# Designs tried in a protein design run: peptides against a protein of PDB entry 4Y8H. Part 81

Target 1, 222 residues: chain A of PDB entry 4Y8H
Amino acid sequence: TTIVGVKFNNGVVIAADTRSTQGPIVADKNCAKLHRISPKIWCAGAGTAADTEAVTQLIGSNIELHSLYTSREPRVVSALQMLKQHLFKYQGHIGAYLIVAGVDPTGSHLFSIHAHGSTDVGYYLSLGSGSLAAMAVLESHWKQDLTKEEAIKLASDAIQAGIWNDLGSGSNVDVCVMEIGKDAEYLRNYLTPNVREEKQKSYKFPRGTTAVLKESIVNICD

## One batch from the design tools (peptide; made by RFdiffusion4, then SolubleMPNN)

Design b2_p24_2_s3 (from b2_p24_2, 12 letters changed)
Fold by OpenDDE base, seed 4:
Structure b2_p24_2_s3 (fold): chain B 222 residues (1-222), chain A 24 residues (1-24)
Amino acid sequence: as target 1 above (222 residues)
Amino acid sequence: DEEAALKAREAAIAERVAAFLARS
């Protein structure tokens, strides 16, 4: 697995490879590792795929409830806190680590959460078995005030570095772009038509919350 | 209440983020 996050001038991008492995075998060429918590808050999951999905779904539901309770758009820090608490509570039982990113009325955010519940913040992050190769790219090419396009490219290049250097990473590259004032853009790379995109969860939010995201299939790397 | 506790934790996280951004 290789997952990355990159902040840009007006938002944040996260990216992941789509390979799932069972030992030396590629079990799934199009495992979705980007997960929607809310319309504007996404995470990239690594570790045990089942754990990542379960945690994300749970927090997504809690964030929806919290948003309704507070009558405000979900905050990335709220999602982060809930995820942190959950992962900490079940440390050692949940093999998931996450990059959490999004936009909210307070701005754009990029965090990581480790399996034991610790959190980090940065302008760029990389996790997973391919993270060293990815980080080498990020450290070499990251700069302040990246454009959206530069950030997408940088994130994609970092994932590709992971793909080339790690057997646990490969196949497609998925990208989610969260820009302030815009709908989230989920860019799914499909090499084969047999892969199913994850169905969007229906979210109920107060008036003014944009629940819409743009979904497109884009070949980022073949 | 649970909301107040969450807000307090959010504020603490936001402070750490702000500190990080100030150093960057």
Scores: peptide ipSAE 0.006, ipTM 0.348, DockQ to the pose 0.017
Fold by OpenDDE base, seed 2:
Structure b2_p24_2_s3 (fold): chain B 222 residues (1-222), chain A 24 residues (1-24)
Amino acid sequence: as target 1 above (222 residues)
Amino acid sequence: DEEAALKAREAAIAERVAAFLARS
């Protein structure tokens, strides 16, 4: 699993790979790891996908009820606190870690939560088995005042680095963009790098030609 | 009371965030 978050000038982007693994086996190449807590607050989850979904649904329901009761737009920090409390309470049973991000009247926010209840904050974050490779990309290319497009690219590049370096990370990239003053934009399968383009380029070879599909030159240094 | 408690929690978190960002 690889999940990332990236702040940009007017919001926050989160991204995730789509692979679910059961041990060494790729169980699902296209599972959703981005979950909506509220219209403008999303999380990227890792651990058991079922646990993450259940937790986010519960928190989402509670936040919605609270928002309705107070006539106040949901706050990312409220979601964060509720998630922390829930994860801490069930830390023995829920092996989940989350990136929580969103926009609210106080601005854009990006947090991570660990199952033991710790919280981190940053302009960019990565979690999961591919997080080291992702973080290397983030650290190398993150800058202040990123545009939306630059942030999406950076997040997706970071996920791809995780995919490339970690067998546990997925084939596709999902992205959610939360920009201040706009609706959240969920980009399912934003990148599908492992979709075999059936390059059925039917090269009509003339009769008598053998198609060379791959040439690798191995220099054997004596 | 609940709104005040929420505001207080939000403020406390915001302060911690600000402090963290100031160190990074």
Scores: peptide ipSAE 0.005, ipTM 0.347, DockQ to the pose 0.017
Fold by OpenDDE base, seed 1:
Structure b2_p24_2_s3 (fold): chain B 222 residues (1-222), chain A 24 residues (1-24)
Amino acid sequence: as target 1 above (222 residues)
Amino acid sequence: DEEAALKAREAAIAERVAAFLARS
């Protein structure tokens, strides 16, 4: 898994790869890892995909009820706090870590939550098995006052770095853009890099199997 | 009471954010 968040001048972008893995096995090549908490608050989930979805749905419902009761727009910090408390309460049962991002009346926000309940704040964040490769791209190319388009590109490039450098990351790139004063824009399969899955070079072919790398059938018509 | 607790938590997180922004 590779998930990233990038703040820009007027909002925040989150992105994720779409590969779901169970150990060395690719279980789903197009798993959605971006989840809506509220219309303008989204998270990128890593760990067990089922756990992240269930948690985000629960928090989303609670935030909706709270917003109705208070007549206030949902706050990213409220979502963060609820997620943190939930993840802490179920330590050891939920192997989830999240990037939480969104826009609210106080501005744009980007946070991360680790499985043990710690939280981080940043202008850019990465989590997952491809996080190191993604972070290298983010650290190299992030700058102040990014445009929306620059932030989308940077987030996508960071995810691609994770895809290319981690077997647990891959397939497509999903993006969600949350800009102040606008509706959230969910871009499913924003990029579909034909990353040739580096076939696990570790497939020990049984002795006697020739790996055919390329078969060209040339029809020699005489 | 729940609203006050939420406000206090929001304020604490906002302070951490402000501290981060000041360092960055």
Scores: peptide ipSAE 0.005, ipTM 0.352, DockQ to the pose 0.019
Fold by OpenDDE base, seed 3:
Structure b2_p24_2_s3 (fold): chain B 222 residues (1-222), chain A 24 residues (1-24)
Amino acid sequence: as target 1 above (222 residues)
Amino acid sequence: DEEAALKAREAAIAERVAAFLARS
């Protein structure tokens, strides 16, 4: 896994690879690692798309209820606290990690959470098995007052560095842009670097070759 | 009742996530 966050002049970008692995096996080439907590608060993390989405939906529901009760827009620090408490309660000994980012009435925010309960704050962050390669790109090219377009490019380049240098990272790049005063922009499969353009070379398979028309990954161990 | 239902759902989801992370 490679996940990154990058602050820009008017908001925050998060990005992730889409590879899921089970030991040496690629279990899913298009796993979603970006999850919505609220319309303007998103997280990136490890785990199955189904389970991490379910956790973020639960936290999102609690934040929505709290927002309704207080008549206040959801805040990133509230999401951070709820995620931290959840991870500590159920996963304190598991190497779980999250990036939490968003915009609220107090501005744009970017945080990370580790399973042991530590939290970090920064203008740019990288987590996962590909995080070292991603961080090298971020440290080399991050600057103050990035534009939205520069931040999207930087985040994508950092994820690609993770993909190229880590077996646990790969496939596509997902991006979510949270700009102050705008709706969040979720860019599923923003980059698909491993999609070989089917060179329309009609490989005329010899007579008797069955073309594999559909590949389904079936988990044989359940 | 709604709070109890949310807590029960939270526990069930947490167990599934923990089980997955232990295998991956």
Scores: peptide ipSAE 0.014, ipTM 0.405, DockQ to the pose 0.022

Design b2_p24_2_s4 (from b2_p24_2, 10 letters changed)
Fold by OpenDDE base, seed 4:
Formats: C-alpha cells, structure tokens, sequence
Structure b2_p24_2_s4 (fold): chain B 222 residues (1-222), chain A 24 residues (1-24)
C-alpha cells in the first residue's frame, strides 16, 4: 500500500493506490483505500484491510452521534482522538495505519495514526509499504503554499512512485480533495495508468484440441 | 482438556487466517 496526504493553501488532499495483497498474491487490483469518516473528513488506510475499514466505520458512526449531540459539524481532531484511543486500547492488534484528513469549522487538518495509537501531524505524510517511495517524491517536490492542483499532482506522483517501485502497491490512484467551504471531492480511479492492452493472441481452444494418445482403465478394488 | 484443545485449534486457525488477511 501507498497512501499520502498533502495540505494545500485552502484544504487537504489524500490519495491511495488500489492494490490489495495476501502475501505474494494480488487479492484485489482495484480496492478502495479511501474511507469516509464524515462528509468532510476522510482517511486513507494501510495495514489489514478489514481493520482499516471496520475502525473507520466505527469511528464514523460515533462521530455522527457526537455531531448530533453537540449540534456541531464533526472535527478532524475529534476523529483523531477517537481513533487513537480505540487503537491504543487494542495495543496494535487492530492493524490500522491511517492518514486522517479533512476540513471543519476550525480549518483544514492532516494527521497520521499508527496501530498502537501514536499520532503525527504534518503538511505532507505517507504510510504503507510504498511510503518511502512516496516520501522520496514528497521531499523532492513539496513546497509551502501549494495550490489545489499542485497538491493533487504531488499526491498522485507520490502514489505513482509506490505503484512503480513497491510490490505491495499497484494499479490505480484514488484521490479525495477536501477544500474549505466546499464538499469533499472523491475521485475514484483518478489515474488508471495500468490498463492492460488487448491480447495479441487468443488461447481459447475447442474442446478436444488436446489429443488422447493412450487410455487405460484399471480396477484398483480387489 | 478438550475445551483447551479446541481453543488452541481455534487460535491456530485464527492466526493462520490472520496471516492470509488481505493487506491494504
């Protein structure tokens, strides 16, 4: 997995690759790693796919209840706090590594969370097996005061570094843009750089194409 | 003894399943 977050002048972008793996097996070529916690708070998940989905749904539900109870729009720091307390309670046994981002009445935010419940803050972040490939791009091209378009490009380039160089990452780039004063823009398959070309040959043969050279029936029951 | 054996088998299966859980 390669997941990234990038802050820009008026919001935050998160992006992810779309490969799921089971050891050496590609389990899914086009999985979704971007999860909605609330309408304007999204996360990207690395680690155990089921844990990333389940923990984000659980906190998303609790954030909705908290929003209703407080009569306030959900805050990214509230989601961060709920996630970290939940993950810490399970001592890293919930294998969720998250980049949490969003916009709220206090502004735009970008955080990361590790499975043991530690949290980081930054203007740009990467997690997953492709995180070093992504970070090499981020460190090379990040600057202060990015535009929305520059941040989407930077995030997409960082995910592509994971797609090309990390065995655990692949296929497509998903993006979610959270800009202050706008709805979140979820761009599923924003880039599809791995579309397979048409096969030059067909390997479908009629039944009976393989000749039977010899047959022998033996009774093995005495 | 049988309950402990079943619990150990269940734990081993769970660990094996966990090893093959899809990674994101």
Amino acid sequence: as target 1 above (222 residues)
Amino acid sequence: AEAERLAAIAAAIAARVAAFLARA
Scores: peptide ipSAE 0.263, ipTM 0.618, DockQ to the pose 0.028; fails the geometry check
Fold by OpenDDE base, seed 3:
Structure b2_p24_2_s4 (fold): chain B 222 residues (1-222), chain A 24 residues (1-24)
Amino acid sequence: as target 1 above (222 residues)
Amino acid sequence: AEAERLAAIAAAIAARVAAFLARA
């Protein structure tokens, strides 16, 4: 997995690859690793796919109830705190590594969370098996005060570094853009750089290509 | 205001339960 987050001048972008693996096996070529916690708070998940999905759904549910109870729009720091406390309670046994990002009435936010419940803050972040490949791109090309377009480009280039250089990453780039004062823009398969070309020949041979060399009828009942 | 908030929470819970029961 390669997941990234990048802050820009008026918001935050997150991106992910679309490969799911089971050891050396590609289990899914086009899985979704971007999860909605609330309309304007999204996360990217690495680690155990079931745990990333389940924990984000649980916290998303609790954030909605909390928002209704408080009569307030959900805050990214509230989602961060709920995720952190939940993961810490399970002492790293819930294998969720998350980049959590969003916009709220306090501004744009970008955080990471590890399975043991530690959290980090940054202007750019990467997690997963492709995180070093992504970070090489981020460290080389990140600058302060990125535009929306520059941040989408940087995030997608960082995911592509994981796609090309990490065995655990592959296929497509998914993007979610969260800009202040706008709805979240979820760009499923924003890039599809691994579309398989048409095969030059069909392996559907004409009938009769395999000759019958011998036929025998054997009675198995005496 | 409190009754309306409680009604909104109850409606949201009911909608989730209904969606769960209607899953294929």
Scores: peptide ipSAE 0.000, ipTM 0.342, DockQ to the pose 0.011
Fold by OpenDDE base, seed 5:
Structure b2_p24_2_s4 (fold): chain B 222 residues (1-222), chain A 24 residues (1-24)
Amino acid sequence: as target 1 above (222 residues)
Amino acid sequence: AEAERLAAIAAAIAARVAAFLARA
């Protein structure tokens, strides 16, 4: 998995690859690793896919109840704190590594969470097996005051570094853009750089390509 | 206002319970 988050001047972008693996096997070529916690709070998940989905749904559920109870729009820091406390309670046994991002009445936010419940803050972040490949791109090209378009490009280039260089990453780039004062823009399969070409040759030979050397009909009924 | 808020919370809980039961 390669997941990234990048802050820009008026919001935050997150991106992910679309490969799911079971050891050396590609289980899904086009899985969704971007999860909605609330309309304007999204996360990218690495680690155990079931745990990332389940924990984000659980917190998304509690965030909606909290929003209704408090009569306030959901805050990214509330989701962060709830995720942190939940993951810490399970001492890393819930294999969720998350980049949590969003916009709320307090501004734009970008955080990471590790399975043991530690959290980081940054202008750009990467997680997963492709995180070093992504971080090499981020460290080389990140600057202050990125535009929306520059941030989408940087995030997608960082995911592509994971797709090309990490065995655990592949297929497509998914993007979610959360800009202040706008709805979240979920761009499923924003890039599809691994569309399989037509096979140049077939291993399906005509009947009779292999000669029958011997045939025997045996009656097995007495 | 508080009655409407409580009704909205109750409706959201009911919708989730229904969605959970529909997946089981």
Scores: peptide ipSAE 0.006, ipTM 0.371, DockQ to the pose 0.011
Fold by OpenDDE base, seed 2:
Structure b2_p24_2_s4 (fold): chain B 222 residues (1-222), chain A 24 residues (1-24)
Amino acid sequence: as target 1 above (222 residues)
Amino acid sequence: AEAERLAAIAAAIAARVAAFLARA
């Protein structure tokens, strides 16, 4: 998995690859690793796919209830706190590594969470097996005051570095853009650089392609 | 009746949020 988050001048972008793996096996070529916690708060998940999905749904449900109770829009720091406390309670046994991002009445936010409940903050972040490949791109090209378009490009280039250089990453780039004063823009399969070409050959051969060199009939009844 | 129903829903939500935060 390669997941990234990048802050820009008016919001935050997150991106992910679309490969799911089971050891050496590609389980899914086009899985969704971007999860909606609330309309304007999204996360990217690495680690155990079931745990990332389940924990984000659980916190998403509790954030909705908290929003209704407080009569306030959900805050990214509230989602961060709920996620980290839940993960810490399970002492790393819930295999969720998350980049949590969003916009709220306090501005744009970008955080990371590890399975043991530690959290970090940054202007750019990467997690997963492709995180070093992604970080090499981020460290080379990140600057202050990125535009929306520059941040989408930087995030997608960082995910592509994971797709090409990490065995655990592959297929497509998914993007979610959270801009202040706008709805979240979920760009499923924003890039599809691994579309399979037409098959040049068929495995259907004409009868007689393999010559019979010798035949023997053995009676199996004594 | 509707105000009481809304108050009961708000109380149930509050209890669920508090229980979630207390488990953390």
Scores: peptide ipSAE 0.009, ipTM 0.385, DockQ to the pose 0.011

Design b2_p24_3_s1 (from b2_p24_3, 15 letters changed)
Fold by OpenDDE base, seed 2:
Structure b2_p24_3_s1 (fold): chain B 222 residues (1-222), chain A 24 residues (1-24)
Amino acid sequence: as target 1 above (222 residues)
Amino acid sequence: GPSTHLLSEAERAEREKILAELEE
């Protein structure tokens, strides 16, 4: 599995490979790993797809109810909190992890959640067996003020890097775009134009990218 | 599976802020 999130100038993109695996075995070559919590809040699941879906549905229902009562659009942080609580309480043992992203009245947000309850935030994130390959692409090409199109491409390229470098990643990419002021756009089986089967090693840092001192945090999750 | 992210100084500051808010 490879899942990624990428913030862009006006929103956030999440993407996932479409292959579900049980260990080294491909179980489903076209499994959706993106799940809707609310119209503008989505998550990408790594681990058991069925579990992620169930959790997402539960949280989605709760958020919907809360939104109705408060007459407020759901907040990503609220979804994050609920997901954390649920994963910790019920799924901490399975090692599931999520990327949670969305837009709300406070802006665009991108988080990751581990089953044990830890949360990370960033402008770009990758999780799953192909996450290292994906991260290499993200680090190389992420920049401030990405356009929507650039972010979609970057997310897709990152997933593809995971696919090519990890047998646990799928052959296709699903993408969800959450842009401020717009409805979420779900792109199933998104294909980046001119997909060259380039090995991750071919992703060179563009000359001139000022290496902002970035701290790399790698969590190895089973 | 592995999870990886890179934080700039700005991202780190934001992370700390968000985490502090979530712990309340």
Scores: peptide ipSAE 0.012, ipTM 0.445, DockQ to the pose 0.083; fails the geometry check
Fold by OpenDDE base, seed 5:
Structure b2_p24_3_s1 (fold): chain B 222 residues (1-222), chain A 24 residues (1-24)
Amino acid sequence: as target 1 above (222 residues)
Amino acid sequence: GPSTHLLSEAERAEREKILAELEE
């Protein structure tokens, strides 16, 4: 697995590879590792994919309930705290690492959480078995005041470095862009470098807010 | 693996500030 986060001038980008492996076997070439906690707060999971999905779904449900109860937009720090508490409570039982990112009324945020409950903050982060290769790209090319397009490119290049240098990473690149004042943009299969041309057309989902995102945003704002 | 990057002094100071705010 390779997951990354990159802050830019007006928001944050997260990206992930799509390979799922069980030992030497590639179980799925198009596994989704980006998960929505709320419309504007997303996470990327590394480690045990099943554990990551279960945790993010639980926190997502709790954040939605909290948002409805308080009539406030969810905060990234609230999601971070809930995730941290959950991972700490089940320390040793959940083999999950997360990048948590999003936008809220306080701005854009990028965090990482380890299975033992430690957290980190940065302008750019990488986790997973391909994280070293990804970090080499990030450290070489990250700068202040990145544009949205530059940040997407940087994140994608970092994931590709992980794919090329790590057997546990591979296949496609998924991207989620969270820009202040805009809806989150989930770009499933943003890059499909290992997909033969015949399959590339079928994996290019239209770029934009999924209908599911629009429905969930409406339900939270009502 | 975890993020292994070299932070500048300014980035470290900002990171520490944010982490301190999160622990409060």
Scores: peptide ipSAE 0.012, ipTM 0.446, DockQ to the pose 0.047
Fold by OpenDDE base, seed 1:
Structure b2_p24_3_s1 (fold): chain B 222 residues (1-222), chain A 24 residues (1-24)
Amino acid sequence: as target 1 above (222 residues)
Amino acid sequence: GPSTHLLSEAERAEREKILAELEE
C-alpha cells in the first residue's frame, strides 16, 4: 500500500494505489483505499479494505448525526478524534493506519493516525509499505503554495514512486481533491497504467504531462 | 513525519500547536 496526502494553496489532495495483497498474493488489483467520511472529509487507509470502509462508514454516520444536531459543518478534527478512538479500541490489534484529510470552515487539514495512538500533521504525508519511496518524491518536490494541479501531480507521482519501488503497491492511482469552497472531487482510477511498470530502485520525477486515464469522477456536494 | 525544512517558522509553530492539542 502507498497512500499520500498533499496540502495545496486552497485545499488538500489524497491519493492511493489500488493494490490489495494478502501475503505474497495480490488479492485485488483495483482495491479502493479512499473512503468518504463526509462530503468534504475523506480518508485513505491501509489494512483490509473492508475494515477501513466499515470504520469510515460508522464515523461518517456519527459525523452526519452530529452535524444535523448542531447545524454545523463537519470538522476534520472531529473525524480524526473519532477515528483515533475507534481504531485504538477496536482496530489496534491489526496495526491499521489512516490519512485523514478534508476541508471545513476552519480551513484545510491533513492528518495521519495509527491504531496504536500516534497522530501526525503535516503539509505532506505518506504511509504504507511504499511510503518511503513516496516520501522521497514529496520531500524533493513539495513546495509552499502549490496549485491544485501541482498537488494532484505531486501526489500522483508520489504514489507512482511507491508502485515502482514497493511490491505491496501497484496497479492504479486514485485521487480525491478537497478544495475550499468547492465540492470534493473523487477521481477513481486517475491513472490506470495498462502495463505494470517494472520495479525500480530509484525514482525520477517525471517531466511533462502525465497521461491521465480516468475511469470515473464523482463530485461530492454538501 | 514530513520534513519541516520547507516550512516557515509560523507554519512549524502551527504544526507543533496542532500536535500538542491532538495529544491531549
Scores: peptide ipSAE 0.014, ipTM 0.452, DockQ to the pose 0.022
Fold by OpenDDE base, seed 4:
Structure b2_p24_3_s1 (fold): chain B 222 residues (1-222), chain A 24 residues (1-24)
Amino acid sequence: as target 1 above (222 residues)
Amino acid sequence: GPSTHLLSEAERAEREKILAELEE
């Protein structure tokens, strides 16, 4: 597994590989590791996939309810707190670690949570078995005031580095872009083995790629 | 898998601020 998060000037990007492995065996070539907590708050999950999904679904439900009752857009820190408390409480039973990212009225945010409930903050993060290779790319190329396009590229390059250097990572790259003032853009299979990143300033889906899915997520409170 | 977090001074300051606001 390789998951990354990258802050840019107006938001945050998270990305993940799509390989699921069981020991030396590739169990799924297109496993989704990006999960929606709320329309503008997403996480990248690693560790035990089932645990990650269960946790994110639970927190997602709670944060949605809270948002509805308060008539306020969900806060990333609220999701973080709930996730942290849950993971800490069940540290011995949940083998999940997460990158949590999103945008809210207070701005853009990027966090990580470990299975035992510890949290970290950064402008760029990488987790998973491919995280060292990913971090090498991030450390080398991250700069302040990245554009959206630069951040997507950087995140994708970091995931690719993880894929190339880790047998536990591979297949496709999923990306989720959360930009302030916009709907979240979930780019399923943003990169596939047959898709070259075109040097286009706008990271659009390659034409003719049936494996690429784009989803725009609207605020629930509207 | 392993986690890697390389923080600048600015990132560390932000981390400390946020963590102070959150119950550990």
Scores: peptide ipSAE 0.013, ipTM 0.421, DockQ to the pose 0.071

